Peptides against a protein of PDB entry 5OOQ. Designs and how they scored, part 83

Target 1, 227 residues: chain A of PDB entry 5OOQ
Amino acid sequence: YREDVRQVVTHPANALSFLQPGRLVEISVNGKDNYGWGAVVDFAKRINKRNPSAVYTDHESYIVNVVVNTMYIDSPVNLLKPFNPTLPEGIRPAEEGEKSICAVIPITLDSIKSIGNLRLYMPKDIRASGQKETVGKSLREVNRRFPDGIPVLDPVKNMKIEDEDFLKLMKKIDVLNTKLSSNPLTNSMRLEELYGKYSRKHDLHEDMKQLKRKISESQAVIQLDDL

## One batch from the design tools (peptide; made by RFdiffusion4, then SolubleMPNN)

Design b2_p16_7_s3 (from b2_p16_7, 8 letters changed)
Fold by OpenDDE base, seed 1:
Structure b2_p16_7_s3 (fold): chain B 227 residues (1-227), chain A 16 residues (1-16)
Amino acid sequence: as target 1 above (227 residues)
Amino acid sequence: MEVIIYNYNNEKIVLK
């Protein structure tokens, strides 16, 4: 069901209006290379200059340029071509224990796992020296502020997807989630995990909850104290 | 580190 939702959410008709500069998106390339949350730079309709007659699926018909901060340091980033989502061999996220760098990578909509309910403030020229790194620092900080995950756009409430079949799908998912959450074993395990995290990072957790709520409710300007 | 973000309504949020 999650994949079905993803297909609808990442369809151009729904996704493009939310891919403003700085929009956070969770990235997985080729179903294996998880870059985590990145920030949208821009997007464009995919055009094949060598084969103008090329037909792409809806989810492959646009290229989204995103800043990631998880690129493996020894990846051949110099071989990256703007607006070419076919990534060179060796372009991959850093594994545990490896060093990472910031990079702008072109991806398709199909490589988006989730669309975040927030945007970073983006520099005017991301290609300028040091700007990617600045965004990278911001990404790290945002991830730190959301240890339980960056809030995701609600397909119905935020994205205004009103397709009846989709709504039925969402309802079914909600029912299933409710059943899972009502299971005593699930609740016990979840509670233990939450309390463990809470005990270690009480202030951060509380601030995160408040922030998520405020973002979700689209409240006025909010300033959070140091976490 | 201070981070500036925008919420769904494009309202400025300052993370301190």
Scores: peptide ipSAE 0.483, ipTM 0.930, DockQ to the pose 0.594; fails the geometry check
Fold by OpenDDE base, seed 2:
Structure b2_p16_7_s3 (fold): chain B 227 residues (1-227), chain A 16 residues (1-16)
Amino acid sequence: as target 1 above (227 residues)
Amino acid sequence: MEVIIYNYNNEKIVLK
């Protein structure tokens, strides 16, 4: 069911209107390379200049450029081809214990695991020196402030997906999530995945309100080194 | 570090 929801959410008809500059998206390339949350730079219709007649699936028909701060430091980022979502060998996220850098990578909609309910303020020219790093710092700070995870767009409330079959699917998921939450013994991988994604209908507004309160109360603001 | 974000309503929020 998780994948079914993802397919609907990441379909161009639904996703593109939410891929504004700075939109946070959770990225998984080829189902294995998890870059975590990145920030959208822009997107474009995928066009094969060599084969204009090429037909792509809906989820492969757009290229989304995203800033990630989890790129393995020794990845051959210089081999990245603009607007080519086929990543060179060696392009991967840093593993545990490895150093990471900021990079802009082109991905397809199929590589979006989740769409966040918030956008970062983006610099005007992300290609300028130091701008990717600035976004990277912002990403780190956001992740720090949301220890329970970045709030995800609600497909119905936020994305306004009103398809009847989809609504039925969401209802089923809600029921399953409720059962999972009520029965700790129900440890099906499928339910866990669904629960992780949908158990917390987080409104960014509420999360922000809580954070503001916490900041006000603690007066302890952890500043990033470059601020 | 201050982080500027926009919520769903495109309201600017400064995280301090």
Scores: peptide ipSAE 0.478, ipTM 0.929, DockQ to the pose 0.601; fails the geometry check
Fold by OpenDDE base, seed 4:
Order: C-alpha cells, then structure tokens, then sequence
Structure b2_p16_7_s3 (fold): chain B 227 residues (1-227), chain A 16 residues (1-16)
C-alpha cells in the first residue's frame, strides 16, 4: 500500500515542486540501498548524451542530486558520474559498525522513499570544500531531534494532490487497511490498477505542474538567500 | 549544534 502511494507522490507532476534545495528526502536505491534521509541539492531532466533517443519512465525521467551522510567510507565515490543515476559497483550506504562519509549522489525519483515536510538551509555552493560535510552535520542533528522519524509531507494536505483517482486510491487503501484478513496480493493488484488510472490523467496536467514547480523553487531559493 | 530548517509553510525554525 505504501508503494502505491509512493508511486503517486514521486511522480514528476507531484514531486518536482517539492524538490527545492534542502528538501529532505528519504532515499532507497534499487530497493535495497537505504541511505536514509538526505537533502536535495537540485534536479534536472534526464538526458542521455550517448543515446539522445532514450525514453525513460516518468519516475526515471529526472535526476535528483542529493547529499547523504551515510555513504560507506570506502565507496568508490570518485567513480560517480554527474547526472548518471546508475551508480557504480561499490557505491552503497554504510552498514552498522562501518564508517560513513558525506556524498552527493544522483538518484531518480524512483529512489525517493519519502519526501519530508522539512527543508534544510543549504549552502549556496554545495560543491565547495566542506559544504557537504556541513549539510551532513545538519542531517545528523535533524535525525537526532526527530528520533521518531522526520515528518513526511501529507499528499493531500501539503502536496495538494486532489485528483479523484488518487483520492479513490487513498480510500481504497483505507478500506483495505481495515480488512486485516484480506489477501495482500489481491489488494496490491487493485491498488496498482487505481494508480494506473491516476497516472494517465495526471500526465495531462504535467505542464501546469511544471510551472507551479518553477514558482515554488524560486520562492524557496529566495527564502534560503534571506538567511 | 544549531540547525536552520524551513517547514511546509516556509517558516524558519532554528533548532538549538
């Protein structure tokens, strides 16, 4: 059920307007590499220079650069390629007992597990020496202060997702959650169907959402500069 | 460590 909501939330039409610099996002790459909460640096439309005709899914059509403070210290971070979300072998979060470092990694929207209701104050130049470490310290402090987890954006109240199909999806989830004896597989299939309907309708309004995103991003930048 | 964050309403919150 959470995955179905995640698919809607992380769709470009919804997510991009909330990916301002400093936005906290929970990161899971390939469904296995959990980096925890990171901070958004920026994002861009995914372009394959080697294959300009490449077509990406909606959830893989953008690259989001995020600062994480959980990168395994011996990860080959030097092999990271800008704007390439296909991470080199060995790029992974630190396991328990391992040391971690701060890194900027490129991810797709599909690697966002959750979008936080908070944004960090971000340095203007995250690539400058020591800046990512500063963000890393901030991330640690935030995690310390929110031991029960960083608050997540409410899809309806905060993200203003009011699409009827999405609302139906949410209602379905609520109903299914009350049915403890229901078959999880059957429920999942039904939710995927509802998401499919939502996605088709939502794509038609993408241009409008992109404009709203730009406005939101600009406002966020102004707020950061005022500090 | 003091950390500055913004909430959903873009309100500045200083975590001391």
Amino acid sequence: as target 1 above (227 residues)
Amino acid sequence: MEVIIYNYNNEKIVLK
Scores: peptide ipSAE 0.467, ipTM 0.929, DockQ to the pose 0.611
Fold by OpenDDE base, seed 5:
Structure b2_p16_7_s3 (fold): chain B 227 residues (1-227), chain A 16 residues (1-16)
Amino acid sequence: as target 1 above (227 residues)
Amino acid sequence: MEVIIYNYNNEKIVLK
């Protein structure tokens, strides 16, 4: 059902009006390369100069340029062509432990996992030196401020999608979510997660308390030596 | 770092 929702949300008829500069979007290229949340620079209708008669699917008919801050540092970003969503080999997000850089990548609508309810303030010239990095810093800060995830646009309330079949789909999802949330197993898993977080916080607090005591004891010893 | 964002209503929000 999530994929069905995504297909509707990312359709040009619905998505394009929300792809203003700075719009936060969650990016997954080819269902494999997860770049996380990026910021929209601009978009344009896909035109194949070599084959003007090329017909694209609705979800591939537009190119969205997005700033990401998760590009693998050794990716051949210099080979990126504006408005060409066919990414060169080696263009990928950084894995755990790898260094990342900021980059502007062209993606199709099909590569949008979610559209956020927030927009960043975007520099007028993103291609200017240092501007991508500025946006990258902003993205990091937003992610820090929203530890539970960046809020996603509501397809009905915000995007005003009024298709009857879609509304039925959303109702079904709501019912399922309600059932899942009321399931004792879900509650148990959530409790375990909360307990894990609490335990870690408590451990850190105790460590800090112990460290403060050690510092205090050390200061007391120094004072005793000065007496 | 201070970050400026806009919500759905185009209201400016400053994250401090």
Scores: peptide ipSAE 0.488, ipTM 0.929, DockQ to the pose 0.599; fails the geometry check

Design b2_p16_7_s4 (from b2_p16_7, 10 letters changed)
Fold by OpenDDE base, seed 4:
Parts: C-alpha cells; sequence; structure tokens
Structure b2_p16_7_s4 (fold): chain B 227 residues (1-227), chain A 16 residues (1-16)
C-alpha cells in the first residue's frame, strides 16, 4: 500500500508542481541505494539524444537533479553525466562508518521515496564552488532539527490529490494501519487504473505545452518575415 | 548555522 501511494504521489501529474528548487525529497535509487533526504535543484523532461524515439514510463520520463550529502567519498562523481539518470558503477551512498560528500545527482521520479513539506533556500548557482556543500550543511541542520524525520507532504491536504480511487486507497490504508487484513492483489489493479487516469492527464498537459510552443515558434517566424 | 526553509505556505522559517 505504501508503494501504491508512492506511485501516485510521484506521478508527474502530482509531483512536478512540488519539485521547486530546494524541495526536500527522500531518495532511493533502484530500490537499493538510499541517499536519505536531498534537495531539488531542478527537473527536466527526459530526452534521449541517442534514441529520440525512446518511450519512457511516466515515472522515468523526467530527470530531477538533487543535492545529496550522503554520497560515498570515493564514488566516481566525475563520471556523472548531466541529465543521465543511469548512474555510473560505484556511485552509491556512504555506508555506516564511511565518509560522505555532497553531490548533485540526476534521478527519476521513481527514485523519490517521499516528498517533504519543506524547501531549503537554494543558492542561485549550485554548480559554483562551495554551493553544494552549503546545501549539504543545510540538509544536516534540517535533519538535526527534525530527529523524528522531515515532515512529508500530505497527499490529500497538501498535494490536493482528490482522485476518488486514491481517496479510497488512503482510507483503506488507514483502516489497514488499524487492521492488517486487506488483499494486495486487488489494490494493484486499482493502482493501474489510477495510473491510467493520471497518464491521460499528463499527456494532455504535454500536448498543450507542445501546442503552445508551436504557436510561439510560428509567431516568431511570422515576425521575422515581417521584419 | 542559520538555515532558511520554506513551509508549505511558502512562509520563511529561519532555523537558528
Amino acid sequence: as target 1 above (227 residues)
Amino acid sequence: MKVVIYNYNNEEIVLE
């Protein structure tokens, strides 16, 4: 059920509006590499220059750049490619007893475990010398101030997810948190239906953006011809 | 260390 909620929360239709610079997000890459809480730098639609026809799932269709302060010190961070969420071998969080450094890593929405209810003040240029370390210090301080964990956005109260099926899911989770007995298989089918609805909404938004761009480009061409 | 954060309502909170 937590995964079902995560899938809805991290869907582009819901998540992107909350991925402002400085937004705190909890990061788990490939379900194995837990970087803890990081801060969003920016995000962009995923483009494969080598294969422009590549189709990504909704949760893999965007790249989110995040600052983490838990990168293993000996990780080959110099091999990180901008806007490439496929991380080089050796890129991993520090384990217990290992030293960590700050790094900016590209992740997909699928690597977001949770979205925090807080945003950090972000430097204008995170790539400038010392800026990622400043953010790293801020992250440490926030974690210190919130020993019980950084507050997570409420999907209903904060994110305003009003989908009926999602609300039903949340109610079921509340009931299950009180009573462990509901069947996982029925929930997976409902989740697929929910994703279908969100996907359609996202596609419409993208179509509108593309149309606006085309209109703008056409107007620009007309202006150039009149000049 | 002074840390500036923003809550859900975009209110500035200074952690001193």
Scores: peptide ipSAE 0.415, ipTM 0.918, DockQ to the pose 0.617
Fold by OpenDDE base, seed 5:
Structure b2_p16_7_s4 (fold): chain B 227 residues (1-227), chain A 16 residues (1-16)
Amino acid sequence: as target 1 above (227 residues)
Amino acid sequence: MKVVIYNYNNEEIVLE
């Protein structure tokens, strides 16, 4: 269901009006490279100069330029081509323990995981020296201020998506979420966690009892030898 | 660091 919602939200008919400069978007390229939250620079309709008759899917028909602050430091960012969403080999987010840098990457709408309800103040010229880093600092600060995650646009209340099938989908998701939160299974999982803690405590208590018994037996043997 | 953001209603929010 989450993917179904994402497909609707990231469709050009719905997403483009919310891709103003500075709009926060969560980025996942090819379903594997998670860059986290970035900031929109601009977008344009995808044009293939080599093949003007090329037909793209709706979600691949636009290119969005975004600032990310999670680019691996040794990525060949100089090979990035503006408005080319096919990223060069080696372009990837930094892994744990690796250093990251700020970069502007071109992505398709299909690479947007979520659209935030916040926009950053963006510099006029993002290509100017130090401007990407400024945006990167802003992104870090926003992430710090929202430890539970950046608020996501509500598809119905904010994006005004009024498609009947979509509304039905959202209602189903709400019902499922309510059922999951109220489900006795959640209480069962909590009981299992409590039982696990209790079991560990009981095991420690039994181990301690056995150890005390062994110590007592050893002391008794020593007393018999002293005797 | 001071960060300026805009909410859904285009209201300016200053994060200090």
Scores: peptide ipSAE 0.413, ipTM 0.916, DockQ to the pose 0.692; fails the geometry check
Fold by OpenDDE base, seed 1:
Structure b2_p16_7_s4 (fold): chain B 227 residues (1-227), chain A 16 residues (1-16)
Amino acid sequence: as target 1 above (227 residues)
Amino acid sequence: MKVVIYNYNNEEIVLE
């Protein structure tokens, strides 16, 4: 069901209006290269200059440029071409223990796993020296503050997707989630997590959850959180 | 590290 939701969410008719500069998106290229959360720079309709008659699927018909901070340091980033989603060989995220760098990569909508309910403040010129790294630092900080994951846009409440079949799908998912949440074992584990408020770490976790909630609800709050 | 983000309603949130 998650894939079905993803296909609807990442369809141009739904996704493009939420791909403002700084929008956080979770990136997976070719179903294997997970870059984690990146920040949107811009997007454009995909045009093949060599073959103007090329036909792309809906999910491949736009190119999104995103800043990632998980690029493997020895990746041939110099071979990256703006608005060319066919990434050169060797372009990959850093694995555990490897060093990473910031890079702007062009991706298709199909490479978006999820769209975050947050946008970073973006520099005016991301191509200027040091700007990608600045965004990279911001990404790291955001990830640190959301250990349970960056809040995702609600397809119905936020994205206003009103397709009946989609709504039925979402309802089914909600029912399943409720059933899982009602499982005594799940509830027991959750209770332990919630009431383990004996450590500073737990307190911090709760603070982060509260922040996440506030952000997700789009409240008019400027929060200065000590995290 | 101070980070400025925007929520769904484009409201500024400062993370410190």
Scores: peptide ipSAE 0.350, ipTM 0.903, DockQ to the pose 0.617
Fold by OpenDDE base, seed 3:
Structure b2_p16_7_s4 (fold): chain B 227 residues (1-227), chain A 16 residues (1-16)
Amino acid sequence: as target 1 above (227 residues)
Amino acid sequence: MKVVIYNYNNEEIVLE
């Protein structure tokens, strides 16, 4: 059920509006590489220049750039491609006893384990020398201040996910959390239907963004003509 | 180290 919640929360229709610069996100790549809490730099729609007709799943259709402070020091970070979420071999978090460094990594929405209820102040140019390290220090301080864990966005109260089936799922999870015994609940969730609804919301969001861009471009052209 | 964060309400919080 936790995975089902994660799938809904990390769907573009829900997640993108909360991926502002500095948003804290918990990162797990390929279900194996846990980088812990990182900070969002930006995100972009995934575009395959070689194959413009490439179709990605909803959770793989965006690239999120995040600052992590847990990158293994000897990872080949120079091989990272800014808009390629397929990480080179050897890119991994530091294990216990290993030294770590700060890095910006591109991830998909599917690599987000949770979205935090707070954002860091982000420098204007994260690529400038020392800026990612500053963010890394901030991450360490936040982790120190929240020893019980960084608070996670509430999908209902904060993210305003009001789907009836999702609400039922959340109620079931609450019941399970209060019980010491893991009683298997019947999975009656219609995830496909939920994804369909979220997909429509996403389409509307993208249409609005495109319209805003067109308006901005038209205004820029007008300003150039006035110069 | 001074750390500036924003809560859910976009309020600035300074961690000192």
Scores: peptide ipSAE 0.418, ipTM 0.919, DockQ to the pose 0.622; fails the geometry check

Design b2_p16_8_s1 (from b2_p16_8, 5 letters changed)
Fold by OpenDDE base, seed 5:
Structure b2_p16_8_s1 (fold): chain B 227 residues (1-227), chain A 16 residues (1-16)
Amino acid sequence: as target 1 above (227 residues)
Amino acid sequence: MKLGDVLLLEGAPVPK
């Protein structure tokens, strides 16, 4: 399933090295609130100050701050808590016919639908007056220039996910459109095996975090003005 | 948006 691919791609072991400032990500909060493509501000490991012993799932263990330009204008954005991915009631994307504004929202990795193969140059201080709106304009322009959709990172070619089971998953999806096999149980077992591997990789990834980020940052090839 | 505000990364297609 495509969801299985998403789970692998958004796992910390794979995703974090591609969440540099300005990285475009497609956002869906709680599986219902689609904000579209936003730009990464930063991310941090989730820490519960009230309960330091709290254990989060891999996909909930990091908070990603993103700029979106689709926030409903009457959303209580003033109630947003920094680094708190539990959004207040009323925080939602604008519906058809509603006005939207730019906002920085904290999300978990589980709220990432896709990671784009594009980065914006981000303002030095995104919280300064007018800076979010600048990013919002850039997002609109990017969407305009990619009418068929913003290019998504290739899990294999770009993200270098070379796990054999993952490769098999990708091949099956290519052949069977969206499914690994006709047996849901088999698919579940394969996914769990993958998660186990990535959990181990994540531990190593944290130790090599700086190196992985440097490598990913060096993948910038060309600016739009060079076209 | 200025053209220089966006980075095309490895393997990304050219925007229209």
Scores: peptide ipSAE 0.050, ipTM 0.778, DockQ to the pose 0.368
Fold by OpenDDE base, seed 3:
Structure b2_p16_8_s1 (fold): chain B 227 residues (1-227), chain A 16 residues (1-16)
Amino acid sequence: as target 1 above (227 residues)
Amino acid sequence: MKLGDVLLLEGAPVPK
């Protein structure tokens, strides 16, 4: 059920308005490369210049550029192409005992495990020398300040996902936390209906700037300069 | 070393 929730949360209709610059996101690429928490730089709708008629799944239809501080030091980061989520061979997080560096990587929405309820103030030019390392230091400090984990957005309270079927799913999860009963297939059918609803919604890409601003203005925020 | 500012958004707990 948690994967089902993740799919709803990371759907463009829900996620994009929360991917402001500096938004913390937890990153897992291809289900195996865990980069931990990174910071959003920007995002764009995925366009294939060679095949403009290419159709992507909803979760792969946008590219999110994120700063990570866990990139393996010997990864061929120079081969990274902006807005190309197909990462070159050798791009991976550092393992235990390996040194890591900061890097900007392009990912799809499907590579987001969680969206944090925190934002960093991002440098104006993240690609300038030393700027990504500054973000990396901030990420380390945030992790230090949240030893029990970075707070995740609440899909209902924070993201305002109020679809009836989704709310039912959330209630079931709450019940299952106390009672272990799962019929994934039944809920999967409902999820397909949810995805259908989201897919039919207005293309939010054009309205993202306005939506991001509205969300930021409506949220109570506390600024911490020491982080 | 300069640490960036962090925004705690609505519903987020205060860090330690």
Scores: peptide ipSAE 0.119, ipTM 0.801, DockQ to the pose 0.408; fails the geometry check
Fold by OpenDDE base, seed 4:
Structure b2_p16_8_s1 (fold): chain B 227 residues (1-227), chain A 16 residues (1-16)
Amino acid sequence: as target 1 above (227 residues)
Amino acid sequence: MKLGDVLLLEGAPVPK
């Protein structure tokens, strides 16, 4: 069920309006490379210049550039290609005992494990020397301030995902969390229908992307330092 | 962390 929620949350129709610069996202690449929480730089529609007719899934149709502070120090970061989410061999998070550095990596929406309900002020030029490290320091501080984990964006309260089928899914998850009886098999069938709805909604989202983003950014915010 | 560099968005829990 968590994966099901993730699929809905990270769908372009829902996620893109919350991927403002500085938005914290939890990153897992290929289900194995966990970079932890990073900060969004920007995103763009995925375009294959070599094959313009290439069709990507909804979750792979956008590239999100994120700053991470957990890149293995000896990773070949110089081989990273902008807007290419197929990462070079050796690009990986630092393991225990290894040193890490800050890096900007291109990821797909499918590599977003969670979207945080927190945003950093990003440097104007993140590619400038020292700017990534500044973001890295901020990420460390945020993690320090949230020892139990960075707050995750609530799909209903924050993202305003009010689709009835999604709400039913969320209720079922709540029931499961309380160790009450659930019908997993029935839920699986409904998920396919739910995904279908969001796939159709994506086209509309593209047309309204800028407007939705502005609306999202206008939400009430509190500076962390004021707390 | 510089003052004002981090924003909690509406509905987020208060950090410790």
Scores: peptide ipSAE 0.047, ipTM 0.765, DockQ to the pose 0.390
Fold by OpenDDE base, seed 1:
Structure b2_p16_8_s1 (fold): chain B 227 residues (1-227), chain A 16 residues (1-16)
Amino acid sequence: as target 1 above (227 residues)
Amino acid sequence: MKLGDVLLLEGAPVPK
């Protein structure tokens, strides 16, 4: 179901209006290369100059240029071609222990795992010296401020996807999530039962304390009468 | 980085 949601969210009819400069997107290229969260530079309709009759799928029909800060330092970034989503061999994210650099990579909509509900203020000229690194620093700061993850754009509330089948899908997912979380409800019922027992025990103790006080007061009164 | 470099969009939680 999550993949189905992703397909709908990343469809051009839904995604493009949310790919403004600076929009954060989570990037996974070819299902293998996870670059993490990047920032959108721009996008354009994919045009094949060599084959104008080339037909692309909806998710491959647009190229999105994104700044990433996780590019492996020894990647041949000089071989990157603007608006060419077919990445040269060796272009990959840094692995654990490897150094990374900032780069602008062209991706398809299909390479977007999630669209964030945040935007960075982007430099006017991202290709100018040092500008990519500035965005890279901003990305690091955002990740620092959202340790539990960058907030994802809500398909219904934010993107206003009103397709009936999609809404049904979202409802199903919500129900499943609720059922998964309903184990806490069973635990909460047990907790309520536990609190109920505790409350009853407390009430009993309070009643006993009151009874002891009444007995003590009665004994004191009897002692006064015996005076 | 100052908060001024990030636009918090509608429905987004406040960063920590």
Scores: peptide ipSAE 0.081, ipTM 0.764, DockQ to the pose 0.339

